# Peptides against a protein of PDB entry 3EFO, part 202

Target 1, 262 residues: chain A of PDB entry 3EFO
Amino acid sequence: SQLADLYKSCETDALINFFAKSAFKAVLHQPLKVIREILVNQTAHMLACYRKNCASPSAASQLILPDSMKVLPVYMNCLLKNCVLLSRPEISTDERAYQRQLVMTMGVADSQLFFYPQLLPIHTLDVKSTMLPAAVRCSESRLSEEGIFLLANGLHMFLWLGVSSPPELIQGIFNVPSFAHINTDMTLLPEVGNPYSQQLRMIMGIIQQKRPYSMKLTIVKQREQPEMVFRQFLVEDKGLYGGSSYVDFLCCVHKEICQLLN

## One batch from the design tools (peptide; made by RFdiffusion4, then SolubleMPNN)

Design b2_p25_5_s1 (from b2_p25_5, 11 letters changed)
Fold by OpenDDE base, seed 3:
Structure b2_p25_5_s1 (fold): chain B 262 residues (1-262), chain A 25 residues (1-25)
Amino acid sequence: as target 1 above (262 residues)
Amino acid sequence: SSSVAALDLLESEEDKQRLQEALAK
């Protein structure tokens, strides 16, 4: 993903991994609210220190991040919104426990993908190209009713279909005439055999490569009930169950920084 | 010691405006 690639170039990759593991360990003996507050405070503190000690003065009306930490807030917000730290009704206790244990063993690369999924616009695939489509930001604003998107976070894989997805693509992927005919209960794509289908399968295979766990495929139709689960992986958006959007988090961080510096 | 403005990390104008309003307080 664009953001993932950017994150890899930052020095905060290991930091996020550390914060995640520390927070998930703390769940055993600290209230979730306290853990979340600590994470926010740590984020604000780091950025406040930078602001205080940076070579170039910044106005109080600005929120400036060093290049090495520019992706810290977005990933921190993802961490804060994770079901381990922010309980969601659709996630069972067992699932939360499972995810907690998984993260405790994740390396930096795994945790990056886990907290910030890869979202691929597969409707734009060039069947003649061997390159993967560029990932987009994990936000509903990047989805289109005419589009088909593949989302993966190392544990789950979703194929999201817009209500106005091109019939030819639907036919190509599912061998059915229309959106309405797509069976969302399937966990495997049919082997239709056309170039588009083959390329999609190849992409899915590539995504699965070097991942320690097999990702189950979930097919999601826009505006159907299962889409709500999918939308929870759009981590930059406001969560349905108390999770902040990325912009809201930035506002929060700014407020905390001001409090620290005043 | 390169830095970026948080506003530049946002994509939508609505989000930028929201952050700007917060920064102005």
Scores: peptide ipSAE 0.590, ipTM 0.951, DockQ to the pose 0.632
Fold by OpenDDE base, seed 4:
Structure b2_p25_5_s1 (fold): chain B 262 residues (1-262), chain A 25 residues (1-25)
Amino acid sequence: as target 1 above (262 residues)
Amino acid sequence: SSSVAALDLLESEEDKQRLQEALAK
């Protein structure tokens, strides 16, 4: 998929893994603010170095990335927005400690998915196809009130339902007549047995099989309180308790690059 | 080796405009 091609970078994945572990180790000895600043500076420094030494002179009004690092900023922003580094109040100390320890043991593939979740448009499933739907960018802009999306980051799995999700799909997945009847307290999908339900379960199974940890399913209805938690995994958006959007981060990085090259 | 403009990594026109404004400063 186009998105897969865009976000595929082995080099960047390795770097993010390294930066994540370094940062999470530093949490024990340095203020979070300092750690975040270091990460931003490192990002800017790498890109500035590229511009200075590898790229032809370009206008200051451009932010150019080498192909090998084209996804570095988005992943770095995800790292910066992680609860371990932001210390979000809605996340318990124990949870932050747990996530920190998990990341310290993660390989490249695990950390990649952990920081940038897979968001799948489930409402577009072709029951006749065995292929997984193409992931979309982790942003609210990619959600739709008519859509159903599955989000997974290796630790958590969310099924997000738009307020206008098709009743036939709701019935197919949950065996209830409408959106209002969906029980969000459930952590397992019912065994409805129709092709769509089976396809969804298959997809969930595939996602789970690739991960070392069992992901519990959380059902999320649009506009209900739990959606706020879900939205925090839309890592390209601005965070509720801080953390920049992807575009804001790019602006920040550009500013830092300019400072380095002055 | 090829390069990519950061603007091309954004999807929405609003975001592109925001970045463009920042780049113009």
Scores: peptide ipSAE 0.579, ipTM 0.949, DockQ to the pose 0.629
Fold by OpenDDE base, seed 2:
Structure b2_p25_5_s1 (fold): chain B 262 residues (1-262), chain A 25 residues (1-25)
Amino acid sequence: as target 1 above (262 residues)
Amino acid sequence: SSSVAALDLLESEEDKQRLQEALAK
């Protein structure tokens, strides 16, 4: 994926891990609002410093990021939108506490996946290839009604099905005739035994590899109520409970930088 | 070191336009 490729060249993975742990630790003794403000300020200060010291004067009207920090804003926004810091009402206190504790022990690789999920268009699978499909950006704009997507963040795994998902793929995955026949209460895919099913299971296995926790599978149908839970993992989109979209966050950061430099 | 414009980190034209508008202020 474009983002994955960008992040591979990024040196801010450790920073995100650090900021996450620092913020989640601070939750115990500071208001969430203050913590969020600090994170935004830190982001702005880092980028302002770069602009001031490294960027050309012509960049004053632009938002320029060093290559090493090109993914910093998106991950910072993901951190800000996490239930621990945002305190979404649909998430229980126990769940927030659980996630907080998990992040406190996460390594850099785990935290990256946790804050920015892997979203795979599995409807594009080549059954003859052993390669994983390229991940797409975690946004509704990348979904299609005709598509089937697998989302994983190291703790949860979702299989999202568009309302117009190909019947042949539905048959291949679930061994049912149509979208309507899919049982969303299942947490395991049937072993249908065809190449597509086998490949999907292989992909799921690869994703599960090197993860410390077993990811429970949730089947999600587009336009059904459980889809709302899935949409919360589309971290680049606007949140339902006060979380900003990625673009909105960039605008916010830019504004803050301008305030610091002007 | 190399740098990247934030606009290039966005995929949709709508988002790019939104950011451009913000940058123009």
Scores: peptide ipSAE 0.580, ipTM 0.949, DockQ to the pose 0.618
Fold by OpenDDE base, seed 5:
Structure b2_p25_5_s1 (fold): chain B 262 residues (1-262), chain A 25 residues (1-25)
Amino acid sequence: as target 1 above (262 residues)
Amino acid sequence: SSSVAALDLLESEEDKQRLQEALAK
């Protein structure tokens, strides 16, 4: 997918894995505020060095990233927004401990998917194609009330349905006549047997393939309470627990770079 | 090696505008 091409960087993936594990280890003996500051500073420092050594002077007014690091900010922001580093009272100590432990054991590929989920527009599926739909950016702006989206981060899988999802697709996936009839308590899709259902199941299978954990499926209806959990995985958006949006983080990084270069 | 402007990594015009404003400071 075009998005996959944009966000795949071996260097960045390795760095994020390293930074994540380093930060998550540091939480045991360093204040979270300090850890977050270090991560931001590291990001800014790397990009500042690039600007000094590789960018034209005109780049001083721009935020220019090398191709190998073009996705570093978005992933770094995702790391910073992880519950382990946010220190919000709404997040239990157990949850933080759990996620910390998980990440500490993740490989590069696992951490990549964990920090930046795949979000697939299922409503655009071509039943005649064996290709996966192109992933979209993990943002509410990419969702539509008429759409159906599958999100996966290696640990969780969500099927998000817009309030105006096509009835024919709902019928195809759930074998029910309308959005209102969808039972969100189910953790497995029914075996409907039509081409659309089969293709969706195939896609889910591909996503699950070679993942170390079996992803539990959560069906999410737009505007219902469980959607709040789903929205936490829209990592480019502003976090509910104080995390910055991607654009806000870029602004922050730029500011830090300027400070380093002055 | 090739480089990319952060502005080009944003999709929404609103986000681009926000970043542009920040870059102008």
Scores: peptide ipSAE 0.566, ipTM 0.947, DockQ to the pose 0.626

Design b2_p25_5_s2 (from b2_p25_5, 11 letters changed)
Fold by OpenDDE base, seed 5:
Structure b2_p25_5_s2 (fold): chain B 262 residues (1-262), chain A 25 residues (1-25)
Amino acid sequence: as target 1 above (262 residues)
Amino acid sequence: SSSVSALDLLESEEDKKKLQEALAS
């Protein structure tokens, strides 16, 4: 199954939606630090209860999650790293207000995709296949200088191109001879008409059809300034504005669980 | 229901090592 399926859980999806809306509502009357602490504590508490009631005694030194909640930490970390909950001067008040309002109206499926984007390796496309490529983890470690990746979170769509992207794919997608010739100011892919271009457009169409908002396409070249915006959506990595990586968050959660149980 | 170790949720060996160290402390 695709990674998107792996990270799908009805229980987790509902919880994240609830916690997101609760936290974003609380922003109006509570300090951000307190809100973040509450979210971490809630996460730790839920997992601590599982360990206490369901896990074997040998699990005391381990971080074990029930299958239904195995993706809770990653999503919770994504929530904590959202600009609404970050106190950074680089993030405008308007941006915080905008995203806050968006999330407050999102359903479970929308919030899931919003907090954890789809990252698809476009360079691996089989033009003869009708299946979407398997999503990869939203981390820089999964990117390749030779690769082309499509990222979508329900609001934004990015086409990221490695500096060493195959010229034949660049030609196929953009109808230009090389990476340097790609115009990143475009918001629509050209109608090149070859099978690869058609397949990519089909994939983009499928992704768009499942979302209530029209996603603007942003073309991103690796190592160019706009890539910084793209990297903010690599949610498993350390955030640009102080958010923890996924592994760091897991360590934090473990520590909190231990404090609750010992 | 089945359970999973958080270590199995990580892909990179570096991350696994980091978490493993945290778990051992």
Scores: peptide ipSAE 0.648, ipTM 0.959, DockQ to the pose 0.626
Fold by OpenDDE base, seed 1:
Structure b2_p25_5_s2 (fold): chain B 262 residues (1-262), chain A 25 residues (1-25)
Amino acid sequence: as target 1 above (262 residues)
Amino acid sequence: SSSVSALDLLESEEDKKKLQEALAS
C-alpha cells in the first residue's frame, strides 16, 4: 500500500531516532512514567503547533497532520510500546538493557526498521519479478489465513504461515506436502531449488543487506504458541505487555491537542 | 496535499469509527 511505502521512507525517521535515543538515555535518570508523558506531550505539542500556526481553519473535531508528520504518530506509538519504556515484570532487565543498548547505537535507517517492521505478503510473490512485494501495514487485520508473510525488523525475521496456506507454496518453500508437516524448529529454509524458493531466499537476502545484525529466522504457524511472539511485532495493534493500538494512540493524541489548544 | 486527516491514515472501518467517536466527544 502507499501508506506502507510511506512508512519505509518517512521524513520523520530522524526525529524518531532522536526521540528514541533521548528517551532511552533518560530512563537512566527519570521515571518511565515521566518519559512516556514527555513523548506524548511532544507529539501533541508538535501537532498542536501545526494546527494553530499552519493548518487551514478546521473544526476541533478533526485531527489534521502535515505531510511531513504523517507517520510521526505511528512511530511514536511504537516507541512508547517498546519494552525499554514499559514497566512490566514480564520483561526481563536483560532484555530491556539489551534493546536499550541496541537502539542507542542505531542509525536512522536501522531505527526506522526496528520500530516499524517490514511485513511482506510472500504468497503474492511473482517469481519473474525483480521487485520486492509491496509491504503491508503491521496489523493482524492485514494477515490472511490463506497467506504467507515475511516480517523483518532488523533484528528478527519471521515467516508466518496461515493455517490455510497454499499447499503448493508450502511445497515450494519447505518441500513438504502440507502445513502440518512444516517444522517450526528450523532457523533456516531448506534449499529446495525451485524458482519460488530461490525468489524467497533472494528477498530474504535483500532484506538482510546493509543490516548490522544477522536476523534470526523464526518460522511461525498460525494458531500455534510461537505466533504470540510474532504478534508483538504487529506494532499497529495492541501490545501484549501494554501499549495502545495505533488508533487508540491517535485518540489519545487528539485529546492532548485539545487540552493544549483550549 | 500539504496535510492529511488522521482518519485517512486508518484502513479499518472499525478504527475509523473509533477515531470518529473520539473526535466527536
Scores: peptide ipSAE 0.651, ipTM 0.960, DockQ to the pose 0.618
Fold by OpenDDE base, seed 4:
Structure b2_p25_5_s2 (fold): chain B 262 residues (1-262), chain A 25 residues (1-25)
Amino acid sequence: as target 1 above (262 residues)
Amino acid sequence: SSSVSALDLLESEEDKKKLQEALAS
């Protein structure tokens, strides 16, 4: 099952919003290390409480989550990996301040999208359908060299092109003959006018209409330098600046739960 | 209430294996 489907049944979106705002407020008067530890501890504590109170207690060798909190760990990890809490020197103070301020004013839906972007496989678009493609997990493992993906987090929009993207799709989107001819300095897609281009533009429009901020479009070619920035939005993967992968975070949470229950 | 194993939240077999190893330790 895809994360998007899991989230529809999740009741943790409000909690993530709360934790985010609380943490981002706390950065003004508490060390980042302490804040991160608190967030991990809170995550572990909630899951530990569930284990204690559930009708069927789980063994220490298991990590069981209630259905309502299926996506809590992944979103919590995304929060922990945010530049506001990492405070890496590679990220400017202004950028951290900007993101902090944005999140402090975000509603539940906005913060959810901000921390876990939508990643859409647009190379699979059905031009005859009005439905948005199903989002995939934000991980490199879900990308393909033959694919084209649209990523949106409410603030930024990326169009990622695999090195082996179909020439016909490239032609359809950019009106150029090949991958090499794509200009990544563009912030707008050309109005080619074919059904595929129109469908893509429609999708982008729908995504934009649901957000309070205008999203800047960045075109990213696989294996080019700007892809490094794009990869930071693949939030389930290991972060470039010290953030854990989703699986690593789960391992960490398990360890913390064990410590709490011993 | 219904529950889910964290293992079921992972997609790759490699990740599942990594978590399994952690759970067993």
Scores: peptide ipSAE 0.647, ipTM 0.959, DockQ to the pose 0.630
Fold by OpenDDE base, seed 2:
Structure b2_p25_5_s2 (fold): chain B 262 residues (1-262), chain A 25 residues (1-25)
Amino acid sequence: as target 1 above (262 residues)
Amino acid sequence: SSSVSALDLLESEEDKKKLQEALAS
C-alpha cells in the first residue's frame, strides 16, 4: 500500500516518536485532556504553517499536506487513541503504566510499528513466492469474510479468520476440517508441514525478527466475542474506548487549521 | 516539494464523502 511505502521515506516516524515520548512524559504532571489538546493543536499548527507558507489561497477549502507529513495525521490519531492517553475505567492503571514505560524506551522503528500495526492478507499468499504480502490499511473495511489476516504491532500478533475462510486454508494452517473446529485457545500454530503452513510460519518469523519482544499469537474468529480485542488494533477505525476514526480526526484537524488561519 | 490532498489518503467512498462535507462547511 502507499502508506506502507511512505513510512520508509518520511521523517514523520521520528516526529511521532518524539510526540509520543513527550506526551507520555507529560502524563505524570498534566491532565490527559490537556495533553490531547496539545497534540491536536501541534498537528494543526504544523499543517497550518504549511498552508500559510506553501499553499495557494484556494487551499482554504482543502486539506493539503506535504508529502513529508502525509502520514502525520494517521499516526497522531493512533497516538491519541493509545490507552495511555485515554481516561477510561476499562483500562487498568497497570496496563497504562506498562505501555507508557514501553513506549518511553522505544526507538523510532519500534514506535512506528507499535502505533500503526502491520496487517497482512494471509489468504492471498503465493506459496511459491518468497516475498511478503503487502500490508493493507488497518481498518475493518479491508477485512474480508473470506479472508485470513495476520496483524502485528511489535507486542501482539493476531491471526484473524473470516467466517467464510477457505476450508483448504483452514486445513492447511490448523489441520482441522472447518472454521468451527478451530481452537482459539491455542497460542501456537500446529506444525502441519505443508507449503502454506511453512510459508505462514516463515512470515511470522520475519515479523518477529528485530523486535525486542516476543509476540504472543492470538487466534481470532470473526463474529466471536474476542474479536473485539482484535478490532482495537484496527487503528484507522473508531476506537472502542472513545477514540476517533482516521476520517473523523482529519475533519477535526481541518477545523483546527481553519481556526488558526482565520 | 510535492503535496497531497487528504482526500487521497482515504480509501472508502464513505470516508471521502464525510471529509468532503467537512471541507465544504
Scores: peptide ipSAE 0.645, ipTM 0.959, DockQ to the pose 0.630; fails the geometry check

Design b2_p25_5_s3 (from b2_p25_5, 9 letters changed)
Fold by OpenDDE base, seed 1:
Parts: C-alpha cells; structure tokens; sequence
Structure b2_p25_5_s3 (fold): chain B 262 residues (1-262), chain A 25 residues (1-25)
C-alpha cells in the first residue's frame, strides 16, 4: 500500500509525537474526557484552518486535507484509542502507567511505529529480494485466510497465520506439515534453514534493528483466542474497548470542522 | 500545496460509502 509507505516518513510523525506526549502528560492533571476532546478539537481546528485559509473553495460536503497532514487523522485516532487515554476498567492502572512511560520517552520514529504498526504480508515474500514486502493497512480487511502476516509496533511482534495459509509456507517456517501442527506457545521461530525461513528471519531482524526494545514474538492462528490480542493492533478497525475505526473518526472530524466553519 | 480528499485515503468501497454518507449529511 502506498499509503502505508507514507507512514514511514511524513511530517505528521513529529506532530503526533508532540500530541502524544502532551496528552500523556496531561492525564496526570486533567480528566481523560477533556483530553480526548482537546485532541479532536485540535485536529479539527488544524484542518478547518487549512480549508479556510489555504484550500480552494470547496463544498461543505468535502473533507480536504493538505498533503502534509493527510495521515494526521489516522495517527490521531490511534492516539485516542491508546489505553492511556481510555478509562475502561478492563485496562489496568499498571498497563496505563507502563505505556504512558514508554511513550513519554519515545522519539519520533519510535512513536510513529508504536501508534501505527507495520503489517507485512510475508506470504508474498520473494526469497531473492533484499527488500521488505510492502506494508498493508492495519485492518482486518487486509488480512486473508490464505495469508501470513507479520505485525510489529516496536514493542510486540506477531506472526499471524490464516486458517488456509499455504502448507508449503507453514512447512518452510515451522517445519510442520499443517496449520494444526503449529505450536503457538513458541516465542521463537525454528531455524529450518530453507531460503524462505532465512528470509523471514532476516526481515524480522531488520524490523528489530534500531528499536530500543526487544520485541517478543507471538505466533497467532486465525480464529484462535489469542487472535483477539492481535486484532487490537489493527488500529484502523474499531477498537475492542470502544475506540472508533478510522472511517468513524474521519466522520467525526468532518462534523467538528463543519461546526467550526458554520 | 497539494491537497487530498479524505475519500481517497480509504481503500475499501464500504468505507468510502460510509464516509460519503457522512459528508452528505
């Protein structure tokens, strides 16, 4: 996805880092509801200002973003959906404190990856290529039952396997004959030694490189219970704890802009 | 500077339709 590649190097990454740290500092002094409202308002204000002062005349039924901020909404939504800014009882205080501290110390590159994970379709790997596969959007809609995907956010790494993932790839990665034989309790891939296995390990190594934390690998089978944890990192989808999908957030932002301009 | 429609930031037709509906309201 070209859009996914855009997330790697955009000016918005610095801005989201700023907003994240500001918000995570504010949680110590302000109600979460207020912080979330401020973030939404700031997003709407920036985009409204652009429309008013920079954009060509457009209908009220349009949501136009400057190229420099085209990924701002998706990152902002990811920030809003972070456990630190959620008041759900299912999220422990310790978890909130942990993630808050992590983000407060993250650089721009780290926070970028943290809020929007890299999702790679490794079933499409070319063993002769030295390039990483193109990342896809972090949504269930981009997964396939026939696919194998690697997800990384700087803290966690997941290897997701579709129920119909190719047996030859399963054999290549795990040295087992079928999907059913994959042991999901493993935190390390076996060193099978074939070109595909080697390439996958290399990719994992590249992803781990220059990250401040060692990412634990979790192997996830589609339709098994642990997949629920994996799906939480599909940040463009609706969150488990009530966070909006990316589309829903865009709708929300549009509404706020209209309120500001009308 | 160049601009982009939010609709063009979506890949799924269902999502585009959802946003289009919201934009029309």
Amino acid sequence: as target 1 above (262 residues)
Amino acid sequence: SSSVSALDLLEDEADKERLQQALAE
Scores: peptide ipSAE 0.624, ipTM 0.958, DockQ to the pose 0.639
Fold by OpenDDE base, seed 5:
Structure b2_p25_5_s3 (fold): chain B 262 residues (1-262), chain A 25 residues (1-25)
Amino acid sequence: as target 1 above (262 residues)
Amino acid sequence: SSSVSALDLLEDEADKERLQQALAE
């Protein structure tokens, strides 16, 4: 995806992997609040250093990032919003321990996908093309009630359907006449056999390739209760359990940078 | 090395406005 390609060109992926593992190791010995503060401070320090040494003086009122670190804030925010670093009673200790262990063993490529999922607009598929659709930003603002989206983070795969998803696509994917007829308990798409179904299955196969874990497919209908789980993977949005939106994080980082340079 | 404004990293106008406001403070 275009978005994935953009992120691959950055040195940020290795840095995020390092920060993630460092933070997750520190959880055993330090309070979560301290760990989060350290991560924010590290982000601010890196960007402040750039501003001080590379940016024009007029940049004091701007948040300027080097191209190599342009995706640092979004990934750092994703890390900060991970359940391992969130102190919420709604998150079980077992879940935190599980995700901690997973990330501790992830390579750079795996952690990149884990922290920032791929979100693909499946409703835009051209059945005559073998190319993957361009990924969209992981935000609810990029979803549409008329759309169908595939989300994958290397561990989970979700097929999200808008309440107004095109009946023809629903028929093509599920072989049912309407949104209401879709069974969300299924973990596999039916073998419908039409070009659209085949292409979707191919895309899912490509996404699964080279991933160390088999991703279980979850079908998600918009406005149903299970959608809440799906929304947790829209990492640019405000987290359900207290995590900041991407824009709020940028504001926070800017404030910290200003404090460091004043 | 090329640089980018954080404003250019946002796609939604509402988000841009929010960040712009923060930058002006």
Scores: peptide ipSAE 0.619, ipTM 0.957, DockQ to the pose 0.629
Fold by OpenDDE base, seed 2:
Formats: structure tokens, C-alpha cells, sequence
Structure b2_p25_5_s3 (fold): chain B 262 residues (1-262), chain A 25 residues (1-25)
């Protein structure tokens, strides 16, 4: 099941917003290590409480979540991997300050998108449909060399192109004959005027709609240096700066729960 | 209320195996 479908039944979006703001406020007065530990402990405690009070004893060896919290771990991991909570010299103080300030003023919907980006396989677009393509999980495993993906988190928009992306789509989007001819320095798509180009622009418009900030478009070619920036938004993968993958985080949470209950 | 296994929150088979291993420990 896709995360988007899972989130429809989630009741923890407000909680994530709260945790984010609380943590980002705490950064001013507490060590980052302590803040991260608190967040992990809080996650474990919440799930441990559920297991203890609501789950059958047979579930003791399993990691069971209530339906209302099924997306809690993934979002919590995204929060933990945010630059504000990471102590890495590669991250500037200005960047931390900027993102901190942004999140402190975000509503629930904004923070949701911010921490877990929308990743859309636009190479699968039906030009005759007004429906957005179904979002995929934010992981490299969901990308394909033959694909073209649009990623947005409310602040940034990326158009990622696989090295083997279809030439016809490249022509349709950029009006150039091949992948090699794409200029990644451009921040605007040309108005080619064909149905595919129009559909893509429509999608971008929908994504931009109701967002407080204008998202700058970055075009990213697979295997080029700028792709490293894009990969930072694949939040379910292992972070570039020490953050855990989603699965590793789940394992960590499980261990913590076991420690609490045993 | 309904519950879900963490395994069902993963789509990648390798990830599922990784979590299964952790759960078995």
C-alpha cells in the first residue's frame, strides 16, 4: 500500500506537527542528541503503550501499530533526519535557522508535505486524465532509469530524469532531442504546447496551489552531481548525513519498545 | 480499533526481510 493511502486514515499528522515544533523550539536550549533521543523515546513509548494496553500478548514479538498511528514512524524518522536536528558541519547554520523558522509557522498540512515529499511518476501520465498520478514512496527503489519523476515538498520542486528516460517525453517536455541536450540550469519548463507538456504544467500548478511559497523548479539528471541534492528528499532511504532509513528506524523503535516492555 | 503490522508498512521485499530479522531477535 502506498503511503498516501495509509495517511488517509492517519490521525497523527497533528502530532507530528506538534513534535516538530516542540523539537525545533528545544534546539535553542537543549543538545541535538538529547532532542533526538527524546523523539525516539516518545515514539517508542506511544507504541509500547498501545501494545501493552490494546494488543494481544501474542503480539509481543511483533511490531504492531494502531491504524491511527501507522504513519507515525515514517514521519518521525523524517523529522529526525531534518537538517535542524542533524549535527553535521556540512549543514550551514543559516540553513538550519531558515528551516526552523519555516516549520515553526507551518500548519499541519504544510508540515506533512514538508517532512514527507510528494513523489510523482510523471512518465506514467495519462494526458487525457485530470487525475494526478499516484504518489510513490520517497525511495530510490521507486525510481527507474526509464522514468521521469516530480518531487515537491512545499518549498522545492524537482524534476528528476532517468538516464534512459523516453526521448519522446524529453522532446515533449523540453523540446530537445535527447537527455544529453537537457539544460539543467533552467528553472522553468518551456511552453512546448503539446498535451504532455500541458498536463505536466497542470500538475505542477496543482502542487503549487495553496502552498504559501513559490517552489523553485530544479531539473535533475540521474548520475549528475545535482542528483545528490535530490536524493536528500528520498526520506525513506538512508540519509546522507547520518540519518537512518525508514526500515532501520522501525528496527530501532522495535528494540526500544522491547526494552520498555521487558 | 484496527491495527497494522509494521511489515505491511514496507513495500520493498528486502526491507521486509530486514525488519523480519529484527523482529526475530
Amino acid sequence: as target 1 above (262 residues)
Amino acid sequence: SSSVSALDLLEDEADKERLQQALAE
Scores: peptide ipSAE 0.623, ipTM 0.957, DockQ to the pose 0.626
Fold by OpenDDE base, seed 4:
Structure b2_p25_5_s3 (fold): chain B 262 residues (1-262), chain A 25 residues (1-25)
Amino acid sequence: as target 1 above (262 residues)
Amino acid sequence: SSSVSALDLLEDEADKERLQQALAE
């Protein structure tokens, strides 16, 4: 099942929105290190409380989550990895301020998408279907050199192309003969007019219509410099600026829970 | 079920192994 579908079945969306706004408000008065520690601690406390009060006794060597909080850790990690909370010199103060203000005004649905982008394997599109392709996890491991992926977080839209993307799809989308001919400076897809192009445009339109902000399209070629920016949205991976991978975060949370319960 | 193991939240086997190792510590 898609993570998004799982998320809809949980109340975690409201919690993440709350934690995000609380943390981003706290940035004005508290050190970032403290804020990050609080978020990790809150995550651990919630899970520890569940184990203590709701779950049957389990071994310390287990990390058990209730269904209602299955996606809490991944979203919490995404929050922790947001530029507002990282305070890296590579990130401008203006950018942090901008994102902070955006999140402070976001509803639950908006913040959900913002922290965990939708990553769609558009190379698998069935031109005969009107359904959106199933989203994949936001990790490099889910990308393929032969694939083409659309990523959207409500503010930005990326079209990522593998170095071995099918030439026929490249032709269909960009009306160019090969990967090398794709102009990454473009922010709009050409109106090629074939069914695949039309379907892709339709999908992009659907995604855009659900969001309050206009998303600028960025074309990204694998192994080119702009891909580094794109990879920052692969939120389950280790971040360039020191953010933990999802699995590392789970390990961290486990340790924190153990400290609380022991 | 009402609960899920964190291991089941991971798709990559290497990640699962990493978490399993951490859980065993």
Scores: peptide ipSAE 0.629, ipTM 0.958, DockQ to the pose 0.623

